# Peptides against a protein of PDB entry 4PAS: the designs that were tried, part 14

Target 1, 39 residues: chain A of PDB entry 4PAS
Amino acid sequence: SVNQASTSRLEGLQSENHRLRMKITELDKDLEEVTMQLQ
Target 2, 39 residues: chain A of PDB entry 4PAS as posed
Amino acid sequence: SVNQASTSRLEGLQSENHHLRMKITELDKDLEEVTMQLQ

## One batch from the design tools (peptide; aimed at target 1 D28 L38)

Design b1_p21_3_s2 (made by RFdiffusion4, then SolubleMPNN; from b1_p21_3 with H1D K9L D10E D12E; failed a check: too like the target's own chain)
Amino acid sequence: DLRMKITELEKELEELTMQLQ

Design b1_p21_3_s3 (made by RFdiffusion4, then SolubleMPNN; from b1_p21_3 with H1S K5E K9L D10E D12K; failed a check: too like the target's own chain)
Amino acid sequence: SLRMEITELEKKLEELTMQLQ

Design b1_p21_3_s4 (made by RFdiffusion4, then SolubleMPNN; from b1_p21_3 with H1S K9L D10E D12K; failed a check: too like the target's own chain)
Amino acid sequence: SLRMKITELEKKLEELTMQLQ

Design b1_p21_4_s1 (made by RFdiffusion4, then SolubleMPNN; its pose is not in this set)
Fold by OpenDDE base, seed 5:
Structure b1_p21_4_s1 (fold): chain B 39 residues (1-39), chain A 21 residues (1-21)
Amino acid sequence: as target 1 above (39 residues)
Amino acid sequence: LEEKIKQLRMEKEELLEQLKK
């Protein structure tokens, strides 16, 4: 149904959003670590 | 290390752009 397709799309986007946010957090940690190594 | 920082910043920018799609 139209509702099922919309729900599946939203769930996919929510999962991707979460993945991206977690990866950004990891990169921020890596950036902090490398920055500290330059101090 | 400076090149590594540059690479990580570029990757972060690409991910932020993907988040805004």
Scores: peptide ipSAE 0.365, ipTM 0.797, DockQ to the pose 0.950
OpenDDE base, seeds 1, 2, 3, 4: peptide ipSAE 0.364, 0.361, 0.362, 0.362; ipTM 0.800, 0.798, 0.796, 0.798

Design b1_p21_4_s2 (made by RFdiffusion4, then SolubleMPNN; its pose is not in this set)
Fold by OpenDDE base, seed 3:
Structure b1_p21_4_s2 (fold): chain B 39 residues (1-39), chain A 21 residues (1-21)
Amino acid sequence: as target 1 above (39 residues)
Amino acid sequence: LQEKIEQLRKELEELKKKLAE
């Protein structure tokens, strides 16, 4: 159904959004660690 | 539901831009 296709698309976008947010968080953590090591 | 899909699309593109910086 159109509703099922829309729901599956929403879930796909939600999962990819979460993945990208996690990558940004990891990069921020790595940057913090490097900054701390330089101090 | 369609509005939420478009909102998440926009946010995803913004996040991709941040990762490319």
Scores: peptide ipSAE 0.052, ipTM 0.603, DockQ to the pose 0.085
OpenDDE base, seeds 1, 2, 4, 5: peptide ipSAE 0.037, 0.052, 0.035, 0.035; ipTM 0.511, 0.605, 0.510, 0.509

Design b1_p21_5_s3 (made by RFdiffusion4, then SolubleMPNN; its pose is not in this set)
Fold by OpenDDE base, seed 4:
Structure b1_p21_5_s3 (fold): chain B 39 residues (1-39), chain A 21 residues (1-21)
Amino acid sequence: as target 1 above (39 residues)
Amino acid sequence: DLKELIEKLKKKLEELMKQYE
């Protein structure tokens, strides 16, 4: 149904958003490692 | 080394940016 298609799309976007947030967190940790090596 | 680490970070950032709508 139209409602099922809409909810499935939203769930997909939510999961992708979560994945992107996790990648940002990983980058933050990588930047911390660079900072430590510069010291 | 540090140079290699920075280049890897740049690549990760570029790949992240490509995934935004």
Scores: peptide ipSAE 0.256, ipTM 0.745, DockQ to the pose 0.048
OpenDDE base, seeds 1, 2, 3, 5: peptide ipSAE 0.254, 0.246, 0.251, 0.253; ipTM 0.743, 0.740, 0.743, 0.742

Design b1_p21_6 (made by RFdiffusion4; failed a check: a repeat of another design)
Pose (drawn by RFdiffusion4):
Structure b1_p21_6 (pose): chain A 39 residues (1-39), chain P 21 residues (1-21)
Amino acid sequence: as target 2 above (39 residues)
Amino acid sequence: HLRMKITEKDKDLEELTMQLQ
């Protein structure tokens, strides 16, 4: 069952990767919008 | 690496917000 645990770990990390990449997309938008507001 | 990239972007935004205020 350590093999199934490893598979679950990978899948969880893939989910976490997506969450972080979505957050970077939002932050890039924030950086642009604030930059426009400042300039 | 993605968490570090987010931390950098948050710092950039903090600096820009301070300048705007």

Design b1_p21_6_s2 (made by RFdiffusion4, then SolubleMPNN; from b1_p21_6 with H1S K9L D10E D12K; failed a check: too like the target's own chain)
Amino acid sequence: SLRMKITELEKKLEELTMQLQ

Design b1_p21_6_s3 (made by RFdiffusion4, then SolubleMPNN; from b1_p21_6 with H1S K9L D10E; failed a check: too like the target's own chain)
Amino acid sequence: SLRMKITELEKDLEELTMQLQ

Design b1_p21_6_s4 (made by RFdiffusion4, then SolubleMPNN; from b1_p21_6 with H1D K9L D10E; failed a check: too like the target's own chain)
Amino acid sequence: DLRMKITELEKDLEELTMQLQ

Design b1_p21_7_s1 (made by RFdiffusion4, then SolubleMPNN; its pose is not in this set)
Fold by OpenDDE base, seed 1:
Structure b1_p21_7_s1 (fold): chain B 39 residues (1-39), chain A 21 residues (1-21)
Amino acid sequence: as target 1 above (39 residues)
Amino acid sequence: SEKEKLQEKLKELTEELEKLR
């Protein structure tokens, strides 16, 4: 159904959003470490 | 040099981060 398709799409977007937020956090920590090493 | 390697890594990580935001 249209509702099932919409729910599955939303769940996919929510999981991807979470993945991207975790990746951003990881990269921010890596940037901090590299920045500290350059100072 | 080690400094140049770190500068390149900083650049690459920054570019990757900006692609995700």
Scores: peptide ipSAE 0.044, ipTM 0.552, DockQ to the pose 0.904
OpenDDE base, seeds 2, 3, 4, 5: peptide ipSAE 0.040, 0.044, 0.043, 0.043; ipTM 0.583, 0.549, 0.547, 0.548

Design b1_p21_7_s2 (made by RFdiffusion4, then SolubleMPNN; its pose is not in this set)
Fold by OpenDDE base, seed 3:
Structure b1_p21_7_s2 (fold): chain B 39 residues (1-39), chain A 21 residues (1-21)
Amino acid sequence: as target 1 above (39 residues)
Amino acid sequence: SKKKELQEKLKKLTEEKKKLE
């Protein structure tokens, strides 16, 4: 149904959003580490 | 130098992060 398709699409986007946010967190940690090494 | 290497790494990581935000 239209509702099932819409909810499945939303769930896919939500999971991808979460994955990307986790990657950003990892990058922030790496950036912090490099910054500390430069000090 | 090690400093220049780290600076380049910082730049690359920053650019990658910007593409994801």
Scores: peptide ipSAE 0.192, ipTM 0.749, DockQ to the pose 0.929
OpenDDE base, seeds 1, 2, 4, 5: peptide ipSAE 0.190, 0.190, 0.187, 0.189; ipTM 0.747, 0.748, 0.746, 0.746

Design b1_p21_8 (made by RFdiffusion4)
Pose (drawn by RFdiffusion4):
Structure b1_p21_8 (pose): chain A 39 residues (1-39), chain P 21 residues (1-21)
Amino acid sequence: as target 2 above (39 residues)
Amino acid sequence: LTDEEYEEKMREIRTKYEELA
């Protein structure tokens, strides 16, 4: 059952990767919007 | 930017990032 645990670990890390990539997309938007506000 | 230009640019930025998300 350690094999199934490894598979679940990978799937969880993939879910986490997507969450972090979505957050970067949001932050890039924020960087641009604040930069436009400041300039 | 004028208020109108600023608002239009904000809409463009938000549409771009909505499509990327």

Design b1_p21_8_s1 (made by RFdiffusion4, then SolubleMPNN; from b1_p21_8, 14 letters changed)
Fold by OpenDDE base, seed 4:
Structure b1_p21_8_s1 (fold): chain B 39 residues (1-39), chain A 21 residues (1-21)
Amino acid sequence: as target 1 above (39 residues)
Amino acid sequence: LSKEELEQKLLDLQLEYELKK
């Protein structure tokens, strides 16, 4: 289909977006843990 | 979300990731 390239690109962006959201959550948790340890 | 909205949100998260690491 003529839309297969566009849909594949969009699916790639969606999956990477999800990956980045999860990474931000992990970093926030790590920051909280470090902050707690320094108190 | 539209293609443009998804691309912008991806950029936003990439910038946020770079800032937090």
Scores: peptide ipSAE 0.033, ipTM 0.460, DockQ to the pose 0.025
OpenDDE base, seeds 1, 2, 3, 5: peptide ipSAE 0.032, 0.028, 0.033, 0.032; ipTM 0.405, 0.479, 0.406, 0.417

Design b1_p21_8_s2 (made by RFdiffusion4, then SolubleMPNN; from b1_p21_8, 14 letters changed)
Fold by OpenDDE base, seed 4:
Parts: sequence; C-alpha cells; structure tokens
Structure b1_p21_8_s2 (fold): chain B 39 residues (1-39), chain A 21 residues (1-21)
Amino acid sequence: as target 1 above (39 residues)
Amino acid sequence: LSPEELQKKLLELDLKYQQKL
C-alpha cells in the first residue's frame, strides 16, 4: 500500500541517518588523533 | 608524525570521507 511504501522509506532514511552519524563520529575521532599527534 | 606520514593520513581521511558520506 501507499502507507507501507511511505513507512518503509522513512525507516530506510532513519537507518541511513544513523549510519551516517556513526561514520561522522569515526572521522571526528581520527581527526582528533591527528591533531593530538601534531601537538 | 613526519610530513610524509601526515600527508598520507590526510589523504586516507579524505578517502574515508568520500566513501562513508
């Protein structure tokens, strides 16, 4: 149904948003490590 | 970090950014 397709799309976007937030956190940690090594 | 190690790490981070986002 249209409602099932909309719900499935929203769940997909929510899971991708979570994935991207975790990837940003990993990169922030890598940048912090480089910054500490330059001091 | 040597300058060469720093450059390598920056390129590695750029590649990770392009792949993860």
Scores: peptide ipSAE 0.048, ipTM 0.552, DockQ to the pose 0.110
OpenDDE base, seeds 1, 2, 3, 5: peptide ipSAE 0.046, 0.045, 0.047, 0.043; ipTM 0.540, 0.531, 0.526, 0.578

Design b1_p21_8_s3 (made by RFdiffusion4, then SolubleMPNN; from b1_p21_8, 13 letters changed)
Fold by OpenDDE base, seed 3:
Structure b1_p21_8_s3 (fold): chain B 39 residues (1-39), chain A 21 residues (1-21)
Amino acid sequence: as target 1 above (39 residues)
Amino acid sequence: LTPEELQQKLLELDLKYQQKL
């Protein structure tokens, strides 16, 4: 149904959003290390 | 961190960005 397709799309977007936030946090940590080494 | 080490680390971060996002 339209509602089932919309729910499955939302769940996929929520899972991908969580994944991307975790990857940004990993990259921010690597960037912080570089920034500290430049001080 | 030497200029060469900084350049290498920036390249590593760019490659990680392309692979992870």
Scores: peptide ipSAE 0.050, ipTM 0.563, DockQ to the pose 0.119
OpenDDE base, seeds 1, 2, 4, 5: peptide ipSAE 0.048, 0.049, 0.049, 0.050; ipTM 0.554, 0.554, 0.555, 0.549

## One batch from the design tools (peptide; aimed at target 1 T7 R9 Q14)

Design b1_p22_1 (made by RFdiffusion4)
Pose (drawn by RFdiffusion4):
Formats: structure tokens, C-alpha cells, sequence
Structure b1_p22_1 (pose): chain A 39 residues (1-39), chain P 22 residues (1-22)
């Protein structure tokens, strides 16, 4: 069952990777919008 | 698309390592 545990770990890390990539997208939008507001 | 390809590759690699260990 450690094999199944490893599979689940990888799937969880892929889910976390997507969550972080979505947050970067948002932050890049924020960087642009604040940069436009400041300039 | 590329990221999904890389994640599928990692899943294949884990399955291969598990088969070798068994």
C-alpha cells in the first residue's frame, strides 16, 4: 500500500502545483494593475 | 498542455519505478 500512497502523493502535488500556478496568474494581474495605477 | 504532458510523464515514471521495485 505504500505504492498507492506514492501515487496519491504525486496526484496531490499536481493539484497543489495547479493551485500555485493559478495564484501566480492572479498575482501577475495584480502587478500589472497596480503598476498601471502607480504610473 | 506542456505541463499536463510533464505530469503524465511523471506518473509513467512512478509506475515504472514501482514495477521495478515489485
Amino acid sequence: as target 2 above (39 residues)
Amino acid sequence: AELETEQAELQTELAELQTELE

Design b1_p22_1_s1 (made by RFdiffusion4, then SolubleMPNN; from b1_p22_1, 19 letters changed; failed a check: too like the target's own chain)
Amino acid sequence: SLEQALNQASTQLLQQEQLLRE

Design b1_p22_1_s2 (made by RFdiffusion4, then SolubleMPNN; from b1_p22_1, 17 letters changed; failed a check: too like the target's own chain)
Amino acid sequence: LEEQARNQASTQLLQELQALAS

Design b1_p22_1_s3 (made by RFdiffusion4, then SolubleMPNN; from b1_p22_1, 16 letters changed)
Fold by OpenDDE base, seed 1:
Structure b1_p22_1_s3 (fold): chain B 39 residues (1-39), chain A 22 residues (1-22)
Amino acid sequence: as target 1 above (39 residues)
Amino acid sequence: AEEQASNQASTEELRRKIAEEE
């Protein structure tokens, strides 16, 4: 159904959003470490 | 410096992708 296709797409976007947020947290930590090494 | 600049550009791209999915 149109509703099942819309729900499946939303669940896919929510899963990707979570993955991207975790990757940002990793990169922000790596940037903090690099910044600390340059001080 | 090069690693920090690369990670900053990657972080900005990821923030843009998140904002397009919300």
Scores: peptide ipSAE 0.061, ipTM 0.520, DockQ to the pose 0.034
OpenDDE base, seeds 2, 3, 4, 5: peptide ipSAE 0.060, 0.060, 0.060, 0.060; ipTM 0.515, 0.516, 0.517, 0.516

Design b1_p22_1_s4 (made by RFdiffusion4, then SolubleMPNN; from b1_p22_1, 18 letters changed)
Fold by OpenDDE base, seed 2:
Structure b1_p22_1_s4 (fold): chain B 39 residues (1-39), chain A 22 residues (1-22)
Amino acid sequence: as target 1 above (39 residues)
Amino acid sequence: SEEQARNQASTELLREQQRLAS
């Protein structure tokens, strides 16, 4: 059904959003490490 | 966060719509 497809799509977007937020956090930590190494 | 709250509310709404359509 349309609602089932919409729910599945939303769940996929939610999981991707979580993945992207985790990646941002990792990149922030990597940037901090690089900054510390350059100082 | 507000985004997480919006995502949760949207998920709950869709689940309720599925229940009503079944």
Scores: peptide ipSAE 0.100, ipTM 0.669, DockQ to the pose 0.648
OpenDDE base, seeds 1, 3, 4, 5: peptide ipSAE 0.043, 0.049, 0.098, 0.055; ipTM 0.544, 0.557, 0.664, 0.571

Design b1_p22_2 (made by RFdiffusion4; failed a check: the pose's geometry)
Pose (drawn by RFdiffusion4):
Structure b1_p22_2 (pose): chain A 39 residues (1-39), chain P 22 residues (1-22)
Amino acid sequence: as target 2 above (39 residues)
Amino acid sequence: ESVNQASTSRIEGLQSENHHLR
């Protein structure tokens, strides 16, 4: 069952990776909008 | 064994990547 645990770990990390990449997309949008507001 | 090693390497790579993304 350690093998199934490893598979679940990978899937979880992939979900976390997507969550982080969506947050970066958002932050890049924030960086642009604030930069436009300041300039 | 080879599949388990490949899965470990993939998990470690994703952990490093997710840490960098934070």

Design b1_p22_2_s1 (made by RFdiffusion4, then SolubleMPNN; from b1_p22_2 with E1S H19E H20K R22K; failed a check: too like the target's own chain)
Amino acid sequence: SSVNQASTSRIEGLQSENEKLK

Design b1_p22_2_s2 (made by RFdiffusion4, then SolubleMPNN; from b1_p22_2 with E1S R22K; failed a check: too like the target's own chain)
Amino acid sequence: SSVNQASTSRIEGLQSENHHLK

Design b1_p22_2_s3 (made by RFdiffusion4, then SolubleMPNN; from b1_p22_2 with E1S H20K R22K; failed a check: too like the target's own chain)
Amino acid sequence: SSVNQASTSRIEGLQSENHKLK

Design b1_p22_2_s4 (made by RFdiffusion4, then SolubleMPNN; from b1_p22_2 with E1S H19E H20R R22K; failed a check: too like the target's own chain)
Amino acid sequence: SSVNQASTSRIEGLQSENERLK

Design b1_p22_3 (made by RFdiffusion4; failed a check: too like the target's own chain)
Pose (drawn by RFdiffusion4):
Structure b1_p22_3 (pose): chain A 39 residues (1-39), chain P 22 residues (1-22)
Amino acid sequence: as target 2 above (39 residues)
Amino acid sequence: QALTSRIEGLQSENHHLRMKIT
């Protein structure tokens, strides 16, 4: 059952990876909008 | 081994992504 645990760990990390990449997309949008506001 | 290497690679990548967000 440690093999199934490893598979679940990978899937969880992939879900976390997506969550983080979506947050970066948002932050890039924020960087642009604030930069436009300041300039 | 392949599965472990993939998990370690994603842990390292997700760490760098969290650091980038900070």

Design b1_p22_3_s1 (made by RFdiffusion4, then SolubleMPNN; from b1_p22_3 with Q1S M19E K20L I21L T22A; failed a check: too like the target's own chain)
Amino acid sequence: SALTSRIEGLQSENHHLRELLA

Design b1_p22_3_s2 (made by RFdiffusion4, then SolubleMPNN; from b1_p22_3 with M19E K20L I21L T22A; failed a check: too like the target's own chain)
Amino acid sequence: QALTSRIEGLQSENHHLRELLA

Design b1_p22_3_s3 (made by RFdiffusion4, then SolubleMPNN; from b1_p22_3 with M19E I21L T22A; failed a check: too like the target's own chain)
Amino acid sequence: QALTSRIEGLQSENHHLREKLA

Design b1_p22_3_s4 (made by RFdiffusion4, then SolubleMPNN; from b1_p22_3 with M19E T22K; failed a check: too like the target's own chain)
Amino acid sequence: QALTSRIEGLQSENHHLREKIK

Design b1_p22_4 (made by RFdiffusion4)
Pose (drawn by RFdiffusion4):
Structure b1_p22_4 (pose): chain A 39 residues (1-39), chain P 22 residues (1-22)
Amino acid sequence: as target 2 above (39 residues)
Amino acid sequence: THEETERAEVLEEIREELLEEM
């Protein structure tokens, strides 16, 4: 069952990766919007 | 395929790490 555990770990890390990439997309938007507000 | 080999390697590494944690 350690094999199934490894598979679940990878899937979980993929889900986490997507969450982090979505957050980067939001932050890049924030950087642009604040930069426009400041300039 | 190359992608399946890479996936198998990543799963082997995760399995070894889980065993170390246990």

Design b1_p22_4_s1 (made by RFdiffusion4, then SolubleMPNN; from b1_p22_4, 15 letters changed)
Fold by OpenDDE base, seed 1:
Structure b1_p22_4_s1 (fold): chain B 39 residues (1-39), chain A 22 residues (1-22)
Amino acid sequence: as target 1 above (39 residues)
Amino acid sequence: SAQDLLLQQALEQIKKELLKEL
């Protein structure tokens, strides 16, 4: 149904949003490592 | 130096993670 397709799309967007947030956190950690190596 | 190698490793890791995000 249209409702099932909309729900599946929302779940996909929520999972991708979570993935991207985790990736940002990983990049922030890698940048912290760079900062430590410059000290 | 050992410090330069660690910095280079961190920069290469950042590049790798940026490529995986795309």
Scores: peptide ipSAE 0.054, ipTM 0.552, DockQ to the pose 0.017
OpenDDE base, seeds 2, 3, 4, 5: peptide ipSAE 0.051, 0.053, 0.051, 0.049; ipTM 0.549, 0.543, 0.543, 0.539

Design b1_p22_4_s2 (made by RFdiffusion4, then SolubleMPNN; from b1_p22_4, 14 letters changed)
Fold by OpenDDE base, seed 2:
Structure b1_p22_4_s2 (fold): chain B 39 residues (1-39), chain A 22 residues (1-22)
Amino acid sequence: as target 1 above (39 residues)
Amino acid sequence: SAEDKALQEALQKIKEEILKEL
């Protein structure tokens, strides 16, 4: 149904958003490590 | 130095992680 397609699309976008947020957190941590080595 | 090597390894890791997201 149209409603099932819309809910599945939203769930996909939510999971991708979560994945991207986790990747940003990982990159921020790696950048912090580099920053500490430059000090 | 050991510090220079650690810095290069960290920079390489960041580059690899960025490339995986493209």
Scores: peptide ipSAE 0.041, ipTM 0.519, DockQ to the pose 0.016
OpenDDE base, seeds 1, 3, 4, 5: peptide ipSAE 0.041, 0.041, 0.041, 0.041; ipTM 0.523, 0.521, 0.521, 0.524

Design b1_p22_4_s3 (made by RFdiffusion4, then SolubleMPNN; from b1_p22_4, 14 letters changed)
Fold by OpenDDE base, seed 4:
Structure b1_p22_4_s3 (fold): chain B 39 residues (1-39), chain A 22 residues (1-22)
Amino acid sequence: as target 1 above (39 residues)
Amino acid sequence: SHMDKLLQQALNEIKEQLLKEL
């Protein structure tokens, strides 16, 4: 149904958003670590 | 130092990767 297709698309976007947020958090941590090593 | 240059390179690579994920 149209509702099932919309729900599956939303779930896909939510999972990708979560993946991207986790990757940003990882890179921010690595950036902080390197910055601390340079100080 | 040589180590400072390597760390600065790693910092630049991380920044570039961060910008690609946004």
Scores: peptide ipSAE 0.041, ipTM 0.553, DockQ to the pose 0.016
OpenDDE base, seeds 1, 2, 3, 5: peptide ipSAE 0.039, 0.039, 0.039, 0.039; ipTM 0.543, 0.538, 0.534, 0.533

Design b1_p22_4_s4 (made by RFdiffusion4, then SolubleMPNN; from b1_p22_4, 15 letters changed)
Fold by OpenDDE base, seed 2:
Formats: sequence, C-alpha cells, structure tokens
Structure b1_p22_4_s4 (fold): chain B 39 residues (1-39), chain A 22 residues (1-22)
Amino acid sequence: as target 1 above (39 residues)
Amino acid sequence: SAAEQQLQQALQQIKEQLLQEL
C-alpha cells in the first residue's frame, strides 16, 4: 500500500540519518586524536 | 609533517560531505 511504502521509506531515512551521525562522531574522534598527536 | 596535515584535511573534507547528506 501507499502507507506501507511511505513507512518503509521513513524507516530507511531514519536508519541512514543515524548511520551518518555515528560516522561523523567517529571522524570527529579520529580528527581529535590526530590533532592531539600533532601538538 | 606534510603527511599529517594532509590526513587532517582529508578527515575534515569527509565530515563536511557527511553533513551535506543529513
């Protein structure tokens, strides 16, 4: 149904948003570690 | 070193790209 397709799309977008936020947090930590090693 | 500066620049560019996808 149209409602099932809309729900599955929203769940996919929420999962991708969570994945991207976690990846940014990982890269923030990696950048901080590199920055501390350069000081 | 030049290699360490290049790594920091690459990490910053990847963060900026991910922020544009949010």
Scores: peptide ipSAE 0.047, ipTM 0.518, DockQ to the pose 0.021
OpenDDE base, seeds 1, 3, 4, 5: peptide ipSAE 0.044, 0.046, 0.046, 0.047; ipTM 0.523, 0.527, 0.528, 0.528

Design b1_p22_5 (made by RFdiffusion4)
Pose (drawn by RFdiffusion4):
Structure b1_p22_5 (pose): chain A 39 residues (1-39), chain P 22 residues (1-22)
Amino acid sequence: as target 2 above (39 residues)
Amino acid sequence: SEEELQKTIREKADELETENHH
């Protein structure tokens, strides 16, 4: 069952990776919008 | 084959965790 645990761990990390990449997309948008506001 | 599969799954999970921490 440690093999199934390893599979679940990888799937979880892939879900976390997506969450983080979505947050980067949002932050790049924030950086642009604040930069436009300041300039 | 199964042992190689499970080793590959662990290695990918370790690499991805390191990337997610950056």

Design b1_p22_5_s1 (made by RFdiffusion4, then SolubleMPNN; from b1_p22_5, 15 letters changed; failed a check: too like the target's own chain)
Amino acid sequence: SLSSLNQASTSRAEQLEKENQQ

Design b1_p22_5_s2 (made by RFdiffusion4, then SolubleMPNN; from b1_p22_5, 16 letters changed; failed a check: too like the target's own chain)
Amino acid sequence: SVSSVNQASTSRAEQLESENKK

Design b1_p22_5_s3 (made by RFdiffusion4, then SolubleMPNN; from b1_p22_5, 15 letters changed; failed a check: too like the target's own chain)
Amino acid sequence: SLSRVNQASTERAEQLEKENLE

Design b1_p22_5_s4 (made by RFdiffusion4, then SolubleMPNN; from b1_p22_5, 13 letters changed; failed a check: too like the target's own chain)
Amino acid sequence: SEELVNQATTSRAEELEEENRK

Design b1_p22_6 (made by RFdiffusion4)
Pose (drawn by RFdiffusion4):
Structure b1_p22_6 (pose): chain A 39 residues (1-39), chain P 22 residues (1-22)
Amino acid sequence: as target 2 above (39 residues)
Amino acid sequence: SEEEETLQQEIREKADELEDEN
């Protein structure tokens, strides 16, 4: 069952990866919008 | 059995690499 645990761990990390990449997309948008506001 | 062991090792290595990236 440690093999199934390893598979679940990888799937969880992939989900976390997507969550983080979506947050970077948002933050790049924020960086642009604030930069436009300041300039 | 050897193929399954190799598969599970690959899954662990990929999980470690992905955890470091995250």

Design b1_p22_6_s2 (made by RFdiffusion4, then SolubleMPNN; from b1_p22_6, 11 letters changed)
Fold by OpenDDE base, seed 2:
Structure b1_p22_6_s2 (fold): chain B 39 residues (1-39), chain A 22 residues (1-22)
Amino acid sequence: as target 1 above (39 residues)
Amino acid sequence: SSLEQQLQQAITQQAEQLEQEN
């Protein structure tokens, strides 16, 4: 159904959202570490 | 960082909008 396709798309977007949040946190930590090493 | 917080907020708002539309 259209509702099932919409739900599966939302679940996919929620999982990708979580992945992107984790990647942003990783990159921010790496940037902080590099910044600290340059001081 | 301020950048991480801004990106986190934008991603959260987008997910909430998509959840309300479905």
Scores: peptide ipSAE 0.050, ipTM 0.499, DockQ to the pose 0.073
OpenDDE base, seeds 1, 3, 4, 5: peptide ipSAE 0.038, 0.038, 0.038, 0.039; ipTM 0.507, 0.515, 0.510, 0.510

Design b1_p22_6_s3 (made by RFdiffusion4, then SolubleMPNN; from b1_p22_6, 11 letters changed)
Fold by OpenDDE base, seed 1:
Structure b1_p22_6_s3 (fold): chain B 39 residues (1-39), chain A 22 residues (1-22)
Amino acid sequence: as target 1 above (39 residues)
Amino acid sequence: SSALEALQQAITERAEQLQKEN
């Protein structure tokens, strides 16, 4: 149904949002480590 | 190091924005 398609899309967007947030956090941490090593 | 620090700050700000939006 239209409702099932909308729910599946929302769940997909939520999972992708979570993935992107985790990737940003990892990049921030890696960049902090590199910055500390260069000091 | 200043360029890396600027990139780190931009990443942090984007992460904070995403956390507020969702």
Scores: peptide ipSAE 0.043, ipTM 0.533, DockQ to the pose 0.024
OpenDDE base, seeds 2, 3, 4, 5: peptide ipSAE 0.041, 0.037, 0.041, 0.038; ipTM 0.528, 0.531, 0.529, 0.530

Design b1_p22_6_s4 (made by RFdiffusion4, then SolubleMPNN; from b1_p22_6, 13 letters changed)
Fold by OpenDDE base, seed 5:
Structure b1_p22_6_s4 (fold): chain B 39 residues (1-39), chain A 22 residues (1-22)
Amino acid sequence: as target 1 above (39 residues)
Amino acid sequence: SSLLQQLQQATTQEAERLEQEN
């Protein structure tokens, strides 16, 4: 149904949003570690 | 705090300083 397709798309976008937020946090930590090593 | 948060805070503080100076 249109509702099932919309729900599955929203769940996919929510999961990707969560994944991207976790990856940003990881990259921020890695950048901080590199920055500290350059000082 | 993360480096990202520090950079965002520094950018906001600098923007506020420039707005007050003008």
Scores: peptide ipSAE 0.044, ipTM 0.437, DockQ to the pose 0.019
OpenDDE base, seeds 1, 2, 3, 4: peptide ipSAE 0.043, 0.043, 0.044, 0.039; ipTM 0.435, 0.516, 0.442, 0.507

Design b1_p22_7 (made by RFdiffusion4)
Pose (drawn by RFdiffusion4):
Structure b1_p22_7 (pose): chain A 39 residues (1-39), chain P 22 residues (1-22)
Amino acid sequence: as target 2 above (39 residues)
Amino acid sequence: EVLEELEENEEEIEEAKEEIEE
């Protein structure tokens, strides 16, 4: 069952990766919008 | 901070792939 545990761990990390990449997309938008506001 | 967390997460994914292959 450690094999199934490893598979679940990978899937979870992939879900976390997507969460982080979506947050970076949002932050890039924020950087642009604030930069436009300041300039 | 989010980019560091992403880097760490990519490393953990690679490690999990290697573990599965082993």

Design b1_p22_7_s1 (made by RFdiffusion4, then SolubleMPNN; from b1_p22_7, 11 letters changed; failed a check: too like the target's own chain)
Amino acid sequence: DVRSRLEGLESEIEEAQKELAE

Design b1_p22_7_s2 (made by RFdiffusion4, then SolubleMPNN; from b1_p22_7, 12 letters changed; failed a check: too like the target's own chain)
Amino acid sequence: DVRSRLEGTQSEIERAKQELAE

Design b1_p22_7_s3 (made by RFdiffusion4, then SolubleMPNN; from b1_p22_7, 12 letters changed; failed a check: too like the target's own chain)
Amino acid sequence: SVRSRLEGTQSEIERAKQELAE

Design b1_p22_7_s4 (made by RFdiffusion4, then SolubleMPNN; from b1_p22_7, 12 letters changed)
Fold by OpenDDE base, seed 1:
Structure b1_p22_7_s4 (fold): chain B 39 residues (1-39), chain A 22 residues (1-22)
Amino acid sequence: as target 1 above (39 residues)
Amino acid sequence: DVRKRLEETQSKIEEAQRELAE
């Protein structure tokens, strides 16, 4: 159904959003480490 | 090697940008 398709899409987007947030956290840590090495 | 770490981080940023655009 349209509702099932919409729910499945939303769940996919939510999982992708979580994955991207984890990637941002990793990059923030990497940038912090590089910043410390430059200081 | 700070230059190496900068290059690695830049590569990861570019990867994340590609993933965000998908």
Scores: peptide ipSAE 0.054, ipTM 0.603, DockQ to the pose 0.044
OpenDDE base, seeds 2, 3, 4, 5: peptide ipSAE 0.052, 0.053, 0.054, 0.053; ipTM 0.596, 0.601, 0.602, 0.602

